# Designs tried in a protein design run: peptides against a protein of PDB entry 4CIC. Part 73

Target 1, 148 residues: chain A of PDB entry 4CIC
Amino acid sequence: KVSTKGHYGVQAMFDLAQHFGEGPVSLKSIAERQGLSEPYLEQLIAVLRKAGLVKSVRGAQGGYILAREPRDIKVGDIIRVLEGPIAPVESVSQDDPEHSLKFDFSVTKSVWEKVKKSIEEVLDSITLADMLKDAEEAQMAQGYMYYI
Target 2, 147 residues: chain B of PDB entry 4CIC
Amino acid sequence: KVSTKGHYGVQAMFDLAQHFGEGPVSLKSIAERQGLSEPYLEQLIAVLRKAGLVKSVRGAQGGYILAREPRDIKVGDIIRVLEGPIAPVESVSQDDPEHSLKFDFSVTKSVWEKVKKSIEEVLDSITLADMLKDAEEAQMAQGYMYY

## One batch from the design tools (peptide; aimed at target 2 K1 E83)

Design b2_p29_1_s2 (made by RFdiffusion4, then SolubleMPNN; from b2_p29_1, 16 letters changed)
Fold by OpenDDE base, seed 4:
Structure b2_p29_1_s2 (fold): chain B 148 residues (1-148), chain C 147 residues (1-147), chain A 29 residues (1-29)
Amino acid sequence: as target 1 above (148 residues)
Amino acid sequence: as target 2 above (147 residues)
Amino acid sequence: SLIGNEFEELEAFELAEEEEEIDLGTVYL
């Protein structure tokens, strides 16, 4: 399951992508549009900034911008920053000697590694630019339903 | 993340697959081999039995067997039984009216639906028979490293 | 269902017991 952190992080990054080239966006405005608490968004943005996915702009029109073009930011990049490595099963730390009889069932582990790889491939195939395009197509489709 | 339930459920089903055709396996023996608590395994097996993936056999050699051949049981079937629908994002219950302004961002939702589909495709592509084959191949490979 | 609740309780208990020893970070995908 994508954590709430990953989910909202992708939403916040998508909001910044929608405003890319328009200048800095305030956290308040992102929070309002995305239905996020401003304090929670501040924490997300701090992590994303530290990872170099967003930039802070100071001044009267201060706020945040994407650090890269939307086409150069994958959903997978956002998730890795917020959640860490996409691990389908945490490696049970080898440190419990009594549970060292957890047969490292190489076979069962391989199933989860296949799942991991599949998730990574999907998330790395989707950019913020792809999401923008999908949003435009959806808006166009809705617009046509009102004219028929 | 696969829940502990899904993980151990797949392990238990794989153990039953390894013994398929040998007759009923006791929960105790599965628990011992898989490093599971017997009470936990009993609950897993109860769910799997109710779903018709395992059968209980009564008698002096009572226990459990797979209800189908290993080739006819997908990992996805096991996961769906134990965890329900593969949901990559918990549908935040619509029940918080204040958070009803969760823009059903069709676009963000579509990302997670793509992830879901990808997981389903992987898990539905792997049978217990495939896992048995992979285990045999791994054992053979280990045997060759000692020569 | 009763079985669901008992299972969630055991998951919570095993998660709690496992949280004590094994940081089986149930990696919520």
Scores: peptide ipSAE 0.021, ipTM 0.754, DockQ to the pose 0.052; fails the geometry check
OpenDDE base, seeds 1, 2, 3, 5: peptide ipSAE 0.016, 0.020, 0.017, 0.017; ipTM 0.749, 0.763, 0.747, 0.753; seeds 1, 2, 3, 5 fail the geometry check

Design b2_p29_1_s3 (made by RFdiffusion4, then SolubleMPNN; from b2_p29_1, 16 letters changed)
Fold by OpenDDE base, seed 1:
Structure b2_p29_1_s3 (fold): chain B 148 residues (1-148), chain C 147 residues (1-147), chain A 29 residues (1-29)
Amino acid sequence: as target 1 above (148 residues)
Amino acid sequence: as target 2 above (147 residues)
Amino acid sequence: SIIGNEFEEPEYLELAEEREEIDLGTVVL
């Protein structure tokens, strides 16, 4: 499961990507478009800003912008900022080192490391620019479906 | 996150794979080797048994065995039995269909479906037999480090 | 433990069953 934080963080960053180059976007407008509470979005944006993925613009037309171009922001970068390192297994406190077959734990751990690596590879292969392209392609496909 | 249930379920199934062909293994012995509580393991084994991944053997030398050969049990099969379908995103109840840009939700959903597919491919590529082989290779490597 | 930035999610967004979940990152298996 992607956490709610990860899911909504990617949605908010994608909204900012759709408006990239148009100027600052208000939190209110992002919240309305993405179906998010403004207070929750404020927390997400605060984290993303601290990580340098978004910038705050002050003034009457203030708001938020992406700190980098959509092609320079991976989905994996967003997820790592919001959720931290993609960890496959919580370190089950191996509290009792005496009775656990240390070896069996190493093999099972390697399965979860393979899962982690696969998730990282997928999320690091997708940029906000790729998501924008997928959005444009789907809009075109819908537009053609209304003309046929 | 792999749930603790998924993690410990794979450990318990791997323990049964290590003893495959030796006869029934007691829950107590699995619990001791894997550092699990016996009551928790009993719950896991009940689910795995109901799904047909393990068999119960009755008698004085009773216990549990794998229902199939280790090569015929994928890690993905164990996880699906314990956790259900690998869901990349909790179904956020899209309670308000009116205000969500349906389109943006479709693109973000596609990201999570790609993640799901990748996880499924990995877990379905690993059998208990592959884990047994990895265990044997690591034991050999440790044995060579002591000589 | 999601080794992430902790902030309070609104209760109505707590869709996560409090499962003892071993962190695969944001992707809970």
Scores: peptide ipSAE 0.018, ipTM 0.748, DockQ to the pose 0.052; fails the geometry check
OpenDDE base, seeds 2, 3, 4, 5: peptide ipSAE 0.018, 0.011, 0.007, 0.017; ipTM 0.753, 0.744, 0.731, 0.752; seeds 2, 3, 4, 5 fail the geometry check

Design b2_p29_1_s4 (made by RFdiffusion4, then SolubleMPNN; from b2_p29_1, 18 letters changed)
Fold by OpenDDE base, seed 2:
Structure b2_p29_1_s4 (fold): chain B 148 residues (1-148), chain C 147 residues (1-147), chain A 29 residues (1-29)
Amino acid sequence: as target 1 above (148 residues)
Amino acid sequence: as target 2 above (147 residues)
Amino acid sequence: SIIGNEFEEPEYLDLAEEREEIDLGTVEL
């Protein structure tokens, strides 16, 4: 599961991608567009900044920018920064390692590792640039529906 | 995320698959082998039974069996029964549909739908029979390390 | 030091929420 943190983190990063090259975006403007509280967004941006995915720009036109081009930021990079390693199941094995048949644990673990790998492959296949393209395609499709 | 419920549900179903054809397995024996509390396993088995993945057998040799052959039960079927539809993100969209730019919401949603589809494809590609085979292969590999 | 603990508890998507609350700790993904 992607946490609300991961969801809103991707949403905030996508907002910054939409404004990439236009200069710094204020947290207030991101919060307003994305339906986020400004305090919550400040926390998200602080983590993303620490990870080097966003940069803070100081000054009268201050705010945040992507630290890299949208094509150089994977959704998987955002999720790993906000949520840590993609773990499809919590390691239930810490509390009672003695009673669980070690063998059954290994097989079930392999299922979750396959799930993890598939999630990672998907999230690492999607960049913020891919999301921008999907957005443009959806906007064009809406524009054509108003002309029909 | 697979919940602890999903994890232990797959584990309990796998235990029943290992004993498939041997007759009914007691909840106590599953709980002991899988490191589960019996009351917790009772709750899991109740859900799995309601979904028709397991059958209760009554009598002195009573217990539970798989309702289908291990090859006819996908891991995805178990997870859907225990956790409902695979949702990679909660529908954050129910509470404030007005303030979220509908467009940005659609693009982010499409990312999570791709993740959902990928998880479903993986979990629907794995049967309890595949897990049994993986278990046998791992057991053989351990046996060869002792010789 | 998992950097994640400074957030207000992210509401982990409880995949289980719409059915009967078996209060088993939400697997944090």
Scores: peptide ipSAE 0.018, ipTM 0.745, DockQ to the pose 0.062; fails the geometry check
OpenDDE base, seeds 1, 3, 4, 5: peptide ipSAE 0.007, 0.015, 0.009, 0.014; ipTM 0.735, 0.729, 0.732, 0.737; seeds 1, 3, 4, 5 fail the geometry check

Design b2_p29_2 (made by RFdiffusion4)
Pose (drawn by RFdiffusion4):
Structure b2_p29_2 (pose): chain A 133 residues (1-84, 100-148), chain B 132 residues (1-84, 100-147), chain P 29 residues (1-29)
Amino acid sequence: KVSTKGHYGVQAMFDLAQHFGEGPVSLKSIAERQGLSEPYLEQLIAVLRKAGLVKSVRGAQGGYILAREPRDIKVGDIIRVLEGSLKFDFSVTKSVWEKVKKSIEEVLDSITLADMLKDAEEAQMAQGYMYYI
Amino acid sequence: KVSTKGHYGVQAMFDLAQHFGEGPVSLKSIAERQGLSEPYLEQLIAVLRKAGLVKSVRGAQGGYILAREPRDIKVGDIIRVLEGSLKFDFSVTKSVWEKVKKSIEEVLDSITLADMLKDAEEAQMAQGYMYY
Amino acid sequence: SHPDTINIGIFIEDGHSHPDTINIGIFIE
């Protein structure tokens, strides 16, 4: 199960990546395109801003923009920002979970916002029908 | 975060794998060795039994034993047993999560209870210091 | 409940909800 925070954090960062070249966009516009609650987004952006992943701009088309290029932002970076009598007895079971954790970390570090932009272009495109192989 | 069910389901199945050659063990003994609540374990075992992963034996020193050999039980099998207008708009974000899900499935299907038994032996051993 | 074995933010809820994107039993209480 994916947490609300993870899903909305990545959705919002991806929306900003899709508008990076065009410039700043309002939070309201992000919430509208992504189907997010504005109060929740406001809180989310506040953390991403403190983390240096997004920045505010004061322009007419003020608003928010990625603070680093999409190619320099791994999905795992976003997730890491949002997340927060004795004896030893080794647990093989816990070691299995550690392997699960490592694999997830590997997948999320292998994908950048730029990779997501490239996938978005390829998957939601249109073309003449003869070109579908 | 790993659910209580996944953690305790795998712990209990692994305890049974550690006692597979010796024979049946009581649920109380599993709960004691693994630090589990007996009521929760009983509910857990009931599902595992219905799924054919464990079996009850009348015996005298009877109890519960794995219903399949450890080498034929993937950790993923255990997890799968315990778990249970319109328009299209592709979500690249959801595709990322699908990749995460695939990698977890791959890790859990690559490990059997037999693999865990082998790892348990190797990691919790003792030997002359010169062999480290 | 039990002491945590691992933590990754994507599997930790903050009290909000959304439609599910994926399901794996180990991350469902």

Design b2_p29_2_s1 (made by RFdiffusion4, then SolubleMPNN; from b2_p29_2, 11 letters changed)
Fold by OpenDDE base, seed 1:
Structure b2_p29_2_s1 (fold): chain B 148 residues (1-148), chain C 147 residues (1-147), chain A 29 residues (1-29)
Amino acid sequence: as target 1 above (148 residues)
Amino acid sequence: as target 2 above (147 residues)
Amino acid sequence: GHEDVINIGITVEDGHTHEDVIRIGITVE
């Protein structure tokens, strides 16, 4: 599942990418900009920090920074840290908890493996640098729409 | 989520594909072969029938058949019927029900749209006929390993 | 708009079987 956790984790990492090279960013400022509660963001950042994607900077102007350059962080890296491995099929349906998905059938399993591989390839093809570029292009396009 | 519903739906449709051209298959026989409860399978088949992927045949030898040839049914068609549209991000996390995913950020939304598109492309590229072929190849490979 | 949520569980067999389930919510407007 790209849960809310995965989504907000990508948003938080993107916020840090936008401020990369400007120094540490406070959790409060990230939470305010991304519309997240500070406690929720703290949990996300703790996981991301433990995984080595984020660094904590101590001091009066302390906060968080990306541990690597935006070009060296894939969306797939963020999702794997927050959600774990990307799984195409849930083992337990909410509709029938008694029926655990027995992936006993090799052919159906192969379908889900193909889906998994496709998702991983997409997420591993997108870096935070790519997201920064997309944001810049979107802002320029909006700016041009205001000038016409 | 390809839920258990989507997974078992694909299995049930695949079972019907394996018997395509042989006449109607009983729900009981599908349930037995696929390791599903008959009541659960009945719910899946009802949805698939309503969507026009399965037909009910009445009579003493009644049951279910595919409404179309296996080559004309994509895995994506089955999943869309059972799960609805393939969504890359859940709107409600179990971890924080108070934080609805506001896709307010255009850039993050674009990431999930790319994921969605890739999933749809994969699922729409696989037909029940492709699955039948894969099963046949797997059986032949196992048969060759036994010889 | 019905948000169709696709839950994709990806199990990466690294020593601990954590089935990571990707919930993909697609809102079709």
Scores: peptide ipSAE 0.042, ipTM 0.783, DockQ to the pose 0.122; fails the geometry check
OpenDDE base, seeds 2, 3, 4, 5: peptide ipSAE 0.033, 0.033, 0.033, 0.039; ipTM 0.790, 0.789, 0.784, 0.789; seeds 2, 3, 4, 5 fail the geometry check

Design b2_p29_2_s2 (made by RFdiffusion4, then SolubleMPNN; from b2_p29_2, 11 letters changed)
Fold by OpenDDE base, seed 5:
Structure b2_p29_2_s2 (fold): chain B 148 residues (1-148), chain C 147 residues (1-147), chain A 29 residues (1-29)
Amino acid sequence: as target 1 above (148 residues)
Amino acid sequence: as target 2 above (147 residues)
Amino acid sequence: GHEDVIKIGITVEDGHSHEDVIKHGIFVE
């Protein structure tokens, strides 16, 4: 599950990517464009800033910018910062903590590790620059559909 | 996260795969070997049976068997039965259902669709037979470390 | 606060109902 935190984090980072080079963007403006609450966005931005993905710019026209170019930020980087490492399936049998036999069935664990690796590979293959390109292509396609 | 349901479902199906051809296995024996509660396993088996992945055998030596050969059951099949289709990312904002702005940001959605596809491809590439082979290889490797 | 979760049909771990877990569930620890 990409948590809502991960989703909105990627969305907020993508908004900052769309404005990259235009100067600092206010949290309010990001929140409005992305349909996020400002308090929630503040929490996300605080984490992203601490991780060095976002920079704060001070002043009346202050706000936030990407700390790196969109091509140098993977979706995987954002997710890891917000959600931590994509963990292996912890079978938390909540019902019987004592008989949480960590059946380290190495085989079943290996299945989930393969899934994890696959997710990581996908998320690490997508940059904010790739997302920008996809957005541009989608806008062009819409523009062409209005002219047909 | 694979849900506990998906995880235990795969574990139970793998136990049945290990005993494939030996006849029916009791839920109690599966539960004991896999560290599962019998009532929980009953629920899983009921779903798996209804989906045609497991068969019930009646009698004093009754129990459950795989309905198909281990090579004909993908991990993805088990997961789909237990958890349903790997759905596209629905952003459910629980807090404001009315302002669940389906920001169908097509771009962010496409990222998650790529993730989904990748997961499906992995799970559909692994059969219970592959898992059996991996288990055998792991046992052999342990045997060689003792020598 | 119930953190809203993106429904990818793979089930997530602890704290949310079985339905919520199934709906949104990539590997979130």
Scores: peptide ipSAE 0.026, ipTM 0.782, DockQ to the pose 0.156; fails the geometry check
OpenDDE base, seeds 1, 2, 3, 4: peptide ipSAE 0.025, 0.024, 0.023, 0.023; ipTM 0.778, 0.786, 0.778, 0.783; seeds 1, 2, 3, 4 fail the geometry check

Design b2_p29_2_s3 (made by RFdiffusion4, then SolubleMPNN; from b2_p29_2, 10 letters changed)
Fold by OpenDDE base, seed 5:
Structure b2_p29_2_s3 (fold): chain B 148 residues (1-148), chain C 147 residues (1-147), chain A 29 residues (1-29)
Amino acid sequence: as target 1 above (148 residues)
Amino acid sequence: as target 2 above (147 residues)
Amino acid sequence: GHEDVIKIGITEEDGHSHEDVIRIGIFEE
């Protein structure tokens, strides 16, 4: 489940990517564009800043910017920061002797590990730059529908 | 999150696959082998039976069997029955005019749709027969470590 | 068990998050 936190975190990072190179963006403006509460966004940005994905700019025109180029930020990086490692939990081999139950647990666990790996691969294959490109392509497609 | 329900449902179906062709298995025996409560397993089996993945056998040696061969039951089929369709929520195109917000929503939605599709592809690529094979291979590997 | 809850919520357009909760709980033992 993409938590509401993960979803809104990706939205906020995408908003910052759309404004990359234009200078600092206020939390208020991000919140308004993304339909988020400012207090909730402030919590997300605090976590993202601590992880080094976002930078705070101080001053009268202060706000936030991406700490790296959009191509150098994966969706997976954002999700890991907000939700923690998607990593397979270290199976502590508890030595409980009933071997047959352990085996069934291992096979079912392997299914979920495959699912986790697949999710990680997808999220690590998508950058904020890819999302910007997809947005541009969608705008172009809509623009062509209005000219027909 | 594989719900506890999805996880235990796959375990119960895998137990039935391990006994496929041996006749009906009691809920009690499945519960004991899988470390499940019998009442909880009864609820799971009721759903799986209604979906046609499991059959009930009546009589003194009554119990449950897989309704299909292990190769014809995907993990994805089990999860869809227990948790509902993994399907992308149909975006009802509400005509709300603020275009920019809709666009950002569409791009972020596409990320999650890609994740969903990937999960579905994985779960639909794994059958109970594949799980049986993986179990056999793991047993063989352990057997070789003891020699 | 650390449930790595991959909550995949799909927000529907009407602002109602139909959380299609793909709860992928990875059981951390």
Scores: peptide ipSAE 0.033, ipTM 0.793, DockQ to the pose 0.180; fails the geometry check
OpenDDE base, seeds 1, 2, 3, 4: peptide ipSAE 0.030, 0.028, 0.031, 0.028; ipTM 0.793, 0.794, 0.790, 0.790; seeds 1, 2, 3, 4 fail the geometry check

Design b2_p29_2_s4 (made by RFdiffusion4, then SolubleMPNN; from b2_p29_2, 12 letters changed)
Fold by OpenDDE base, seed 1:
Structure b2_p29_2_s4 (fold): chain B 148 residues (1-148), chain C 147 residues (1-147), chain A 29 residues (1-29)
Amino acid sequence: as target 1 above (148 residues)
Amino acid sequence: as target 2 above (147 residues)
Amino acid sequence: GHEDVIKIGITVDDGHSHEDLIKIGITVE
């Protein structure tokens, strides 16, 4: 599962990417645009900042910026920071400790490893710059639909 | 997450695949070999049976068999039956109902759709027959390491 | 509509025990 945390983290990073080069943006403005609570966004930004994906700018016009160019930030980088490593199978269901997934079965483990690898490859193939391009193309397509 | 349910479901189906053509196997024997509780396995088998992936055989030597050949059952088929459709993002965190993932953001949605598609492609590319082959190859490799 | 949520936990074994679980919820509308 990309948790709510991973999803909103990507959304917040994408917001920062859209404003990249325009200077720092406030947490309040990101929260408003992305439909997030400011306290929740603060937690996400704190983790992303600690990981070096976001920088805080101090001063009266302070806020946050991407620490790297959008092309240098993969979606996979964001997810790994927020969710940690992408695991294909839950090892411990909290609800039934006796049924610990004995991943000892090599064949079933290999299936989940293949799934993991495929997810990682996809997430590492998408940058924030790719997302910006997709957004521009979508806006142009909507604009063309309004002119027909 | 492939839940514990999905994982054990694949494991149970693989056990049935290993015994395919040998006749019905008891739930007890599957549970013992796969390290599952029999009640938990009963729940999994009930779902798999309802979906037409498993058949029950009645009689003194009754039990369960695959409803189709191992080559005709994809891992994706098993997962879809047990977990439902493969969703890339949790829509509702039970813990914070106010932060419903408004998937309304088209660009982020597209990322998760790509992930979904990739997972589906992988799971639909693997059959129980492929898993049987992998197990045989692994056993041969272990046998060669013992010699 | 039953949202079938696939929870994929991806643990990168960097030696630290944090099982990073990706919970993928796939809703087939």
Scores: peptide ipSAE 0.030, ipTM 0.791, DockQ to the pose 0.124; fails the geometry check
OpenDDE base, seeds 2, 3, 4, 5: peptide ipSAE 0.027, 0.028, 0.028, 0.029; ipTM 0.791, 0.790, 0.790, 0.794; seeds 2, 3, 4, 5 fail the geometry check

Design b2_p29_3 (made by RFdiffusion4)
Pose (drawn by RFdiffusion4):
Structure b2_p29_3 (pose): chain A 133 residues (1-84, 100-148), chain B 132 residues (1-84, 100-147), chain P 29 residues (1-29)
Amino acid sequence: KVSTKGHYGVQAMFDLAQHFGEGPVSLKSIAERQGLSEPYLEQLIAVLRKAGLVKSVRGAQGGYILAREPRDIKVGDIIRVLEGSLKFDFSVTKSVWEKVKKSIEEVLDSITLADMLKDAEEAQMAQGYMYYI
Amino acid sequence: KVSTKGHYGVQAMFDLAQHFGEGPVSLKSIAERQGLSEPYLEQLIAVLRKAGLVKSVRGAQGGYILAREPRDIKVGDIIRVLEGSLKFDFSVTKSVWEKVKKSIEEVLDSITLADMLKDAEEAQMAQGYMYY
Amino acid sequence: LEESQQAFADNLKLAEEVTKAVEANLELL
């Protein structure tokens, strides 16, 4: 199961990545395109802003923009920002979960927002039919 | 975060794997060695039994034993048993989570209870210091 | 023509997602 925070955090950062070249966008516009609740987004952006992943601009087309280029933002970075008598007995079971954790970390660190932008272009495109191989 | 069910399901199955050659063990003994609640374990075993992963033996010193050899039980098998107006718009974000799910499935399908037994031996051993 | 090509492309992607859902539910049987 993917948490609401992780899903919405990545969705919102990806929406900003899709508008990076065009400039700042309002939070309302992000919520509208992504189907997110504005109050929840406001809180999410506040953390991403403190983390240096997004920045606010004061323009007419003020609003929010990525604070780093998409190629320099791993999905794992976003997730890391949002997340917060004695004896030793080794647990092999816990070691299995550590391996699961490591694999997830590897996948999320292997994908950047730029990679997601490239995938978005390829997957949702249109073309003459003959070109589908 | 790992669910209580996944953690306890794997713990209990691994305890049975550690006692597979010796024979059946009671549920109380599993709960004691693994620090588990007996009521929760009983419910857990009932599902594992229905799935053919464990079997009950009448015996006298009877109890429960794995229904398949440890080498034929993937950790992923255990997890899979315990787990249970319109338009299309592709979500690249969801595709990321699909990749995460695939990698977890791959890790859990690559480890059997036999692998865990081998790892348990190697990690919890003792030997002359010169051999480290 | 352009609208038909976009709808075809969407259907191709939808088929992939349906296949994944079917395979995932069969595995849980």

Design b2_p29_3_s1 (made by RFdiffusion4, then SolubleMPNN; from b2_p29_3, 21 letters changed)
Fold by OpenDDE base, seed 4:
Structure b2_p29_3_s1 (fold): chain B 148 residues (1-148), chain C 147 residues (1-147), chain A 29 residues (1-29)
Amino acid sequence: as target 1 above (148 residues)
Amino acid sequence: as target 2 above (147 residues)
Amino acid sequence: SMEKLKEFSDKIQLEKEEEKKKEEEEKLK
């Protein structure tokens, strides 16, 4: 499962992709468009910036931009930055490495590794550019439904 | 992500698959082999039984058996019974429908639906019979490394 | 219910974590 942090991180990165090439976007404007709290978005953007997915622009028209083109940012890259390695099984205790589900059972471990690999393949197959294209296609389809 | 319930549920079902055709297995023996607490396993088995994946056998040699052959039980069936529908995104608040991640954003929703579909396809492609075969192959491979 | 199973699982896990912390504290004494 993707956490709320991963979900909102992908939304924030997608908002920055929609404005790519238009210059820096304010956190306030991203928060308003994506239905996020500004303080929460600030924490997300700080992590994404530290990972080199987002750049801060200083000045009167300061804000944030994508650090790379939308085609060069995979959804998987965003998730790995925000959540770390994609784990198929929720570790019940983050803090106690000994209470990590001892995947002592080799066969059960192999099932979860197959799930992990499948999730990684899907998330690494989707770029922010693919998401932009899907959004444009969806808007065109809605536009046509209102004109019919 | 699969919960601890899903994980241990698959382990318990796999233990029952290993003993399929040998008759009913006690909860105590499953708990010992799988490293589970007996009270926790009792709750898991109650859910699996209610869903018709496990049968209770009464008597002096009472216990539990798989309700179907191992080939007719997918890992996906076990997970759906224990966790409900496979959700790619964790809902933050079960209780407040307003704070359910309103997948109001169609494109982000489509990403998570692709992830969901991929997970479902993987889990529905693996049966308890496939897991039995994989266990046998792994044991043979370990046996050959010691020779 | 699945909800009761969740609550029970969470409780059993919390109890195991508390027991383990006590055992570690006793080993440090």
Scores: peptide ipSAE 0.120, ipTM 0.694, DockQ to the pose 0.012
OpenDDE base, seeds 1, 2, 3, 5: peptide ipSAE 0.162, 0.109, 0.083, 0.116; ipTM 0.693, 0.694, 0.687, 0.694; seed 1 fails the geometry check

Design b2_p29_3_s2 (made by RFdiffusion4, then SolubleMPNN; from b2_p29_3, 24 letters changed; failed a check: too like the target's own chain)
Amino acid sequence: SLEELEKFSKELQKEKVEKEKKEEEEKLK

